# Peptides against a protein of PDB entry 3QIS, part 220

Target 1, 334 residues: chain A of PDB entry 3QIS
Amino acid sequence: PSLELSRREFVFENVKFRQLQKEKFQISNNGQVPCHFSFIPKLNDSQYCKPWLRAEPFEGYLEPNETVDISLDVYVSKDSVTILNSGEDKIEDILVLHLDRGKDYFLTISGNYLPSCFGTSLEALCRMKRPIREVPVTKLIDLEEDSFLEKEKSLLQMVPLDEGASERPLQVPKEIWLLVDHLFKYACHQEDLFQTPGMQEELQQIIDCLDTSIPETIPGSNHSVAEALLIFLEALPEPVICYELYQRCLDSAYDPRICRQVISQLPRCHRNVFRYLMAFLRELLKFSEYNSVNANMIATLFTSLLLRPPPNLMARQTPSDRQRAIQFLLGFLL

## One batch from the design tools (peptide; made by RFdiffusion4, then SolubleMPNN)

Design b2_p22_2_s4 (from b2_p22_2, 9 letters changed)
Fold by OpenDDE base, seed 4:
Structure b2_p22_2_s4 (fold): chain B 334 residues (1-334), chain A 22 residues (1-22)
Amino acid sequence: as target 1 above (334 residues)
Amino acid sequence: SFLDQIREEMTPILEAERKALE
């Protein structure tokens, strides 16, 4: 069996978080026998492609003289955004198109990624007064390394924050402040806030706005701004409640005093963000007659975002654990 | 409130940074 490929080199320029890009090519059976094709893993890989890439179809049959269109889809989700922001991964891959009882065909994927404040650590963002696109990539790496070291020192209670030499970190990331202060000013009376989805185009505009500027007013509907906050919290590499405290939050869920002690052990930026969000959500709940928002809905929604199970425990989360996690947040909303 | 405290601190910082980007 043999195939002809219309193209073998693909370039994806200016790849962004949550923005789908597509490139297409054709494969043709120029042989005299039916053939089966599939994308296969390279020798050391478990998957045929990186998590931000997909081929569609990834396998199939071709009769003699048959042609199939294949789409190469590039999409950066929450699962790839952090490693692309840090430059640990890049928009580069090699795909192996295997032909059963035939030869392999290699496809080259290349391009560039544009960093986002989505998927960046709370610690790094607290040190970033400029929009992320205005920060040199080399400085982003340094900010993430310094932020990791400060998180560890804060959790270990070892070193007082050396207030002396570096610019004072923000109390909360500017991106969180911009989103929450907008919602506080304009969305407290918004019916079905956090229940109605935003518009995808508006969400992309909000993300691009936060990555490139310091807006006076966030573009889009209150629903899109509210969903952008949820997306931001979901995309955090470390959730607002650090993974190290997850089990202690569940264990304390019915003791409000112990819950507050657990939160006091968070890194400064995480603790400030948690307190800020809880203060906002309590304010939003005062307007429940206007916005139809209640404490149980908010606790259920935000629990999955703020109090995520550690990656090693995700598969073991019980309905009881979920209920304890909800109860933990309810103790800060009531 | 804690919301007011955060606003009072963040507003002048971000106004200065916005002006520095112009």
Scores: peptide ipSAE 0.610, ipTM 0.964, DockQ to the pose 0.817
Fold by OpenDDE base, seed 5:
Structure b2_p22_2_s4 (fold): chain B 334 residues (1-334), chain A 22 residues (1-22)
Amino acid sequence: as target 1 above (334 residues)
Amino acid sequence: SFLDQIREEMTPILEAERKALE
């Protein structure tokens, strides 16, 4: 079997979080026999491509003189955003298009990624007064490394070493403040807030706005701003309640005094964000007659975002664990 | 409130940073 490929090199310029890019090429069976094609893993890889890349179709049959279009889709989700923001991964891959009883054809994928405040740690964002696109990539790496060390020191209750000439961290990330303060000012009376989805175009505008500027007003509907807050919380590399405290939150869920003690053990930035969000949500609940928001709905929605199970426990979360996690948050909303 | 305290702290910082980007 033999194939002709219309293209073998693909460049994806200015890849952004949640922005789909597509490149297409054709494969043609120039042989005299039917052929089966598939994308296959390279040596030592578990998948045929990186998590941000997909081929469609990834396999198929071609009759003699048949041609098929293949789409290469680049999409950075919450699962890939953090490693791309840090530069641990890049928009580079090699795809192996295999023919059954035939040859391998190599496709080169390249491009550049534009960093986002989405998928960046709360610790790094508290140290980042400028928009992330205005921060040199070298400084982003340093901020993530320093943020990891400060988190570990805070969890260990170690005395802060001499605060050298480092600027005082923000109490909360500017991105969280911009989103929440907008919702507090403009969305408390919004009917079906957090129940109605935003518009995808408006969500992209909000993300781009937060990555590139410090807006006076966030663009888009209150629903889009509310969903952008949910997406931000979901994309955090570590949830607002650190993974180390997950089990203790479940164990304390029915004792409001112990719940407050557990939250007091969070790193400063995480604790401030948690308290800020809970204060906002309690304010929002005062307008329940206008916004149709209730404590059970909010607790159910925000539990999956704020109190995520550690990756090693995700597959084992019981209905009881979910109910305890909801009950833990309810103790801060009521 | 805690919301007001955070607003009072964040507002002047972000106004200064916004003005430094102009």
Scores: peptide ipSAE 0.608, ipTM 0.964, DockQ to the pose 0.814
Fold by OpenDDE base, seed 1:
Structure b2_p22_2_s4 (fold): chain B 334 residues (1-334), chain A 22 residues (1-22)
Amino acid sequence: as target 1 above (334 residues)
Amino acid sequence: SFLDQIREEMTPILEAERKALE
């Protein structure tokens, strides 16, 4: 069996968080026998491609002289955004198109990623007064390293914040402030806030706006701004409540005094973001007559975003653990 | 409120940074 490929090199320029890009190519059976094709893992890989890449179809049969279109879809989700922002991963891959009883055909994927404030740590964003697209990638790496060190120092209660000549970090990331202050100003009376989905085009505009500028007003509907906040919180490499405190939050869920003590042990940026979000959500709940938002809905929604189980425990979360996590947040909303 | 405190701190900072991008 043999295949003819219309293209073998693919370039995905300006790949962005949550923006789907598609490149298509054709494969043709130029042989005289039916053939089965499949994308196969390389020798040391478990998957045929990186998490941000997909081939569709990834396998199939071709009769003699049959042609099929294959789509290569590049999509950076929350699962790939952090490693692409840091430059740990890149928009580069090699796909192996295997032909049963035939040859392997190699496809080269390349491109560039544009960093996003989505998937960037709270600590790094608190040190970032400029839009992320205005920050050199080398400086983003430095900010992530510095942020890790500051997190560790904060958790260990070790060194007083050296009043050294480093610019004072923001109390909260500007991106969170822009989203929340917009919602506070314009969305407190919005019916079905956090219940109605945003528009995908508006979400992309909001992401691009936050990555490239410091807007006076966030573009899009209140629903899109609200969903952008949820997406932002979901995309954080570490949740607003650090993984180290997850179990202590569950254990304290029915003791409001201990809950407050646990939150006081968060790194400064995480603690400020948590307090800011809780203050906003309590304000939003005062307008429940207008926005149809209630504490149980909000607690249920935000628990999955703010109080995520550590990756090693994700598969083990019990219904009891989920209820404790909700109860923990309810103690800050009521 | 804590919301007002954060607004009062963030607003002048971000206004300065916005002007520095123009």
Scores: peptide ipSAE 0.603, ipTM 0.963, DockQ to the pose 0.811
Fold by OpenDDE base, seed 2:
Structure b2_p22_2_s4 (fold): chain B 334 residues (1-334), chain A 22 residues (1-22)
Amino acid sequence: as target 1 above (334 residues)
Amino acid sequence: SFLDQIREEMTPILEAERKALE
């Protein structure tokens, strides 16, 4: 069996969080026999491609002189955004197109990723007064490392942050503040807030706006701004309630006093974000007659975002654990 | 409120940074 490929080198320029890019190429059976093709893992890989890449179709049959179009889809989800922001991963891969009883054909994937405030830690964002696209990538790495070390110090030692650090961190990330303050000003009377999906084009505009600027007003509908907040919280490398406190939140779910003590043990930025979100959501609940938002709906929605089970416990989450997690948040909404 | 406190702290910082990007 033999194939001809119309292209073997692919460049994905300016890859962004949640923005799908597609490149197409054709494969042709220039042999005299039917062939089966498949993308196969490299020797040390479990998958034929990185998580942000997909081939469609990834396998198939070609008769002699038959041709098929293959799409290479690049999409950075919440699962890849953090490692791309840090530069731990890059928009580079090699695909192996295998022919059964034939040759391997190598495809080179390259490109560049544009960092996002989505998938960046709360600690790093509290130190970032400028838009992330205005911050040199080297400084982003340093800010993430320093933020991790300060989080660990804050968890191990209730040492007050030395007031002598020349740049006081923000109380909350500017991106969270921009989203929440917009919703507070303009969305309290919005019917079906957090229930109606946003527009994908508006979501991309909001993400790009937060990554590149400090807007006075966020573009898009209230639904798109609300969904952007949910996406932001979902994309956090660590949830607003740190994984270390997850079990203690469940154990305290029916004691509001213990719940407050657990939250007081969060790192400063996480604690401030939690308090800020709860204050906003309580304000939103005052307008329930207009926005159709109730405490049970909000607690159910935000529990999955704010109080994620640690990765090792995700497969073991019981209905009882989920109900305790909801009850924990309800104690801050009521 | 806590919302007002955060707004009062964040607004002047972000106005200064916005102006520094112009």
Scores: peptide ipSAE 0.615, ipTM 0.965, DockQ to the pose 0.806

Design b2_p22_3_s1 (from b2_p22_3, 9 letters changed)
Fold by OpenDDE base, seed 5:
Structure b2_p22_3_s1 (fold): chain B 334 residues (1-334), chain A 22 residues (1-22)
Amino acid sequence: as target 1 above (334 residues)
Amino acid sequence: DEEFQKRLEEFNAEVQALFAEP
């Protein structure tokens, strides 16, 4: 069997978080026999492609002289954004299109990723006084490494933040501040806030705005700004409540004094963001008559974002654990 | 809560000042 490919080299320029890009090519059976094609893993890989890439279809059957269109889809989700922001991964891959009893055909994927404040750590963002797109990639790596070290020092209660001549970190990321300040000013009376989805185009504009500028006003509807906050919290490499405190939050869920003690043990940036969000959400609840927001809805929504189970426990989360996690947040909303 | 709101207002003012520097 043999295939003819219309293209073998693909370039994805300016890949962004949550922005789908597509490149298409054709494969044709130029042989005399039917053939089965599939994308196969390279040697030592578990998957045929990186997590941000997919082929559609990834397998199929071609009769002699049949042609099929294959789409190569590049999509950076919350699962790939952090490793692309750090430069640990890149928009580069090699796909192996295998023909049963035939040849392997190699496809080269290349491109560039544009870093996002989405999927960047709270610690790193607190050190970024400028939009992430203005920060050199080398400095992003240094900021993430320093952020990890500062988190560890903060958890260990070892070193007071040396008030040394280094630029003082922000108390909360400017991106969270911009989102929450906008919602506080303009969305407290918004009917169905956090219940109505945003527009995908507006979400992309908000992401691009936060990545490239410090706006006076966030573009888009209040629903899109609200959803952008949810996406931001979901995309964090570490949730606002650090994984190390997850079980203690569940164990304390019915004791408001212990809950406050657990939160006091968060790293400074995480603790500040948590308190800021809780203060905003308590304010939003005062407008329940206008925005249809209630404490149970908000606690249920934000629990999955703020108090995520560690990856090793995700498969074991019980309905009781989820209810304890909700109860933990309710103690800060009521 | 009031002390945290005040600290947030101070932070908001610092952040706005950082954004107002050319």
Scores: peptide ipSAE 0.052, ipTM 0.745, DockQ to the pose 0.062
Fold by OpenDDE base, seed 1:
Structure b2_p22_3_s1 (fold): chain B 334 residues (1-334), chain A 22 residues (1-22)
Amino acid sequence: as target 1 above (334 residues)
Amino acid sequence: DEEFQKRLEEFNAEVQALFAEP
C-alpha cells in the first residue's frame, strides 16, 4: 500500500488560549490495494500527538484512488496553557501517519504560542504590572520560578515578606480586578448571571483584551465577562485555594472558625484573591432578586474552581468530599 | 458590601497606579 499526502509541513502562527486553529490536508491511496491509515505514537510516547493537537480523522480506510481530508486541529485548553505560557512546551510536534503493512509518513507541526494571563500563576500575575504580551517570555519563566519559590516560602512561614523586594507585588492580579470591577459595576442586576453562557467570540475578545491591554472597560456582555472569570479561575495552575490546603478545607468544612484559619494560611496573593472573590460574591447575593444568584448555586459553581482536589486525588473525590467542599465555601458566602 | 467596597478601593488604587505609569 502507498499514500500520497498533499502536505507534510504545518505552521500554526499566533496560537492563543482557547482559539481553535485548523489546517487541512488530503491523503490519497495511489496504490492498487485498500489501505488502513492511523496516526500512531512515536517511540516512548503514549499518544500520537501533544495534548493541544488532534487529527480528525485519526484513522480510516481508503480504497484504491480514494482521497480523504484530514484536519489538524490546534487547541490550547486549560490543560496545556500553563506549560505553553512558561515555554516548557512549544507549538512543535511530529505526527506519524502509519499505513498498515506500509510506510510511515512524518508530518511536521510548528508554530508560535502567544502567552496568556489565563493559565499563569496568581503569584506571577501579582508581579506583572503590564499586560502579559508586553512581558518577554524569558521574564515570564523567571517570574514563574520566583513565584513558586515565594509561594513555598509563604506556605512554610519560613521567611517574613522581605521588605527589600524592589517592587511590591499587587494585592491581586490586575486581570482579576478588571473582571470583578466590571461585574460589580455592570452585572449586579444582570438576570441569570453565572447561569447564562457567554459568547465564544466575546470570550476570545476578553482574553485578548486582558492579555494585551489594561482596558477602561472589558468588551462583551456581562455573561461573557462572568464566564471569563470562571475560565480564568479554572485555568489557574494552582487554584485559589492551594492544593496543600485542600484536605484541611474538607476537614474544617463544618467549623467556620477553622475554615477562616485555613484561609489565613494561604499565600498572600491567593488569600487576597479568595477574600476579594468572597466579598464580591456576597455582594452579588444581595441582588438575588435581580440576578437570580443564590448561595447554593454560587457555592456549587465556584467550589469546583476555587477548591480543586490535587491531581493525584481527583479520581478519588467522593460525593461526601464534594459536599464538604461546598459547605466550606458556603461558610464564606452566608 | 462594606468589606467588598473597601477592598475594591484598595485594589482600585493599585490598578489606577498602573495606568499612571508611562
Scores: peptide ipSAE 0.065, ipTM 0.764, DockQ to the pose 0.070
Fold by OpenDDE base, seed 4:
Structure b2_p22_3_s1 (fold): chain B 334 residues (1-334), chain A 22 residues (1-22)
Amino acid sequence: as target 1 above (334 residues)
Amino acid sequence: DEEFQKRLEEFNAEVQALFAEP
C-alpha cells in the first residue's frame, strides 16, 4: 500500500488561548489495494499528538484512488495554556501517519504561541504591572520561578520575604481587578448573571483585551465579562484555594472558625483574591431580586473553580466531598 | 460591603499609581 499527501508541513501562526485554528490536507491511495491509515504515537509517547493538537479523522480506510481530507486542529485549552505560557511546551510536533503493512509518513507541525494572562499563576500576575504581551518571555519564566518560591515560603510559614528592592507585588492581579470592577459597576442589576452564557466572540475580545492592554472599560456584555471571570479562575494552574489545603477545607466545612483559619494559611495573593471574590459575591447577593443570584447557586458554581480537588484525587471525589466543598464556600457567602 | 468597597478603593489606588509612573 502507498499514500500521496498534498502537504506535510504545517505552520500555525499566532496561536492564542481558546482560539481554534485549522489546517487541511489531502491523502490519496495511489496504490492498487485498499489501505488503513492511522496516526500513531512516536516511540515513548502515549498519544499520537500533543494535547493542543488533533487530527480529524485520525484513522480510516481508503479504497484504490480514494482521497480523504484531514483537518489538523490546534486548540489551546486550560490543560495546555500554562505550559505554553511558560515556554515549557511550544507549537511544535511531529505526527506519524501510519499505513497498515506500509510506510510511515511524517508531518511537521510548527508555529508560535502568544502568552495569556489566562493560565498564568496568581503570584506571577501580581508581579506583572503591564499586560502580559508587553512582558518579555524570558521575564515570564523568572516571574513564575519567583512566584513558586514565594508560594512555598508562605505555605511553610517561613519568615516574610525581606522588603528587598524587588518591586512590591500587587495585592490582586490587575486582570481580576478589571473583571470584578466592571461586574461591580455594571452587572449588580444584571438579570441571570452567571446563569446566561457569554458570546464566544466577546470572550475572545475580552481575553485579547486583558492580554494586550489595561482598558478603561472591558468590551462585551456583562454575561461575557462574568463568563470571562469563570474561565480565568478555571484556567489558573493553581486554584485560588491551593491544592495543599483542599482536604482541610472539606474537613472544616461545618466549622466557620476553622474555615477562616484554613484561608489564613493561603499564600498572600491567593488569600487576597479569595477574600476579594467572597466580598464581591456577598455584594452581588444583596441585589438578588435584580440579578437572580443566590448563595447556593454561587457556592455550587464557584466551588468547582476555587476549591478544585488535586489532580491525583479528582477520580475519588465523592458526592459527600462535593457537598462539603459547597458548604465551605457557603460559610463565606452567608 | 464596606470591606469590599475599601479593598476596591485600595486596588484602584494601586492600579492607578501604575498608570501614573511614566
Scores: peptide ipSAE 0.037, ipTM 0.730, DockQ to the pose 0.069
Fold by OpenDDE base, seed 2:
Structure b2_p22_3_s1 (fold): chain B 334 residues (1-334), chain A 22 residues (1-22)
Amino acid sequence: as target 1 above (334 residues)
Amino acid sequence: DEEFQKRLEEFNAEVQALFAEP
């Protein structure tokens, strides 16, 4: 069996969070026998491609002189955004197109990723006084490493870090402040807030706006701004309530005094963001007659975002654990 | 919650100060 490929080198320029890019190529059976093709893992890889890449179709049959179009789809989800933001991973891969009883054909994938405030840690974002696209990639790496070390020291209740000559971090990320301030000013009377989806085009504009500027006004509908806040919280590498406190939140869910003590043990940025969000949501609940928002809906929605089980416990979350997590948040909304 | 409104105003002032820096 033999294949001819119309292209073997693919460049994905300016890859962004949640922005789908597609490149297409043709494969043709220039042999005299039917052939089966498939994308196969390289040696020691579990998958034929990195998590941000997909081939469609990834396998198929071709008759002699048959041609098929293959789409290479690049999409950075919440699962890949953090490692791309840190530069730990890159828009670089090699695909192996295997022909059964034939040859391997190598496809080279390259490109560049544009960092996002989405999928960046709260600690790093509190140190970023400028939009993430203005921050040199080398400085982003240093900020994530320093932020991780400071988070660990804060959780261990170690001596307050000497406020050495490093610039004082923000109390909350500017991106969260911008989203919440916009919603507070313009969305309190919005019917079906957090219940109506945003527009995908507006969500992309909001993400690009927060990554590249500090706007006076966020673009898009109140629904798109509300969904952008949910996407932001979902994309956080560490949830607003740190994984280390997850079980303690569940155990305290029916004791409001212990719940407040657990929150007081969060790193400063996480604690500030949690308090900021809870106060915004309590204010939003005063407008329930206009926005159709209630405490149970809000607690249910934000539980999955703010109080995530650690990755090792995700598969073991019980309905009881979810109810305790909701009850924990309700104690801050009521 | 007066203490929280005050902290929100402080956060607003810190973020607005970032808008005012060229």
Scores: peptide ipSAE 0.072, ipTM 0.763, DockQ to the pose 0.065

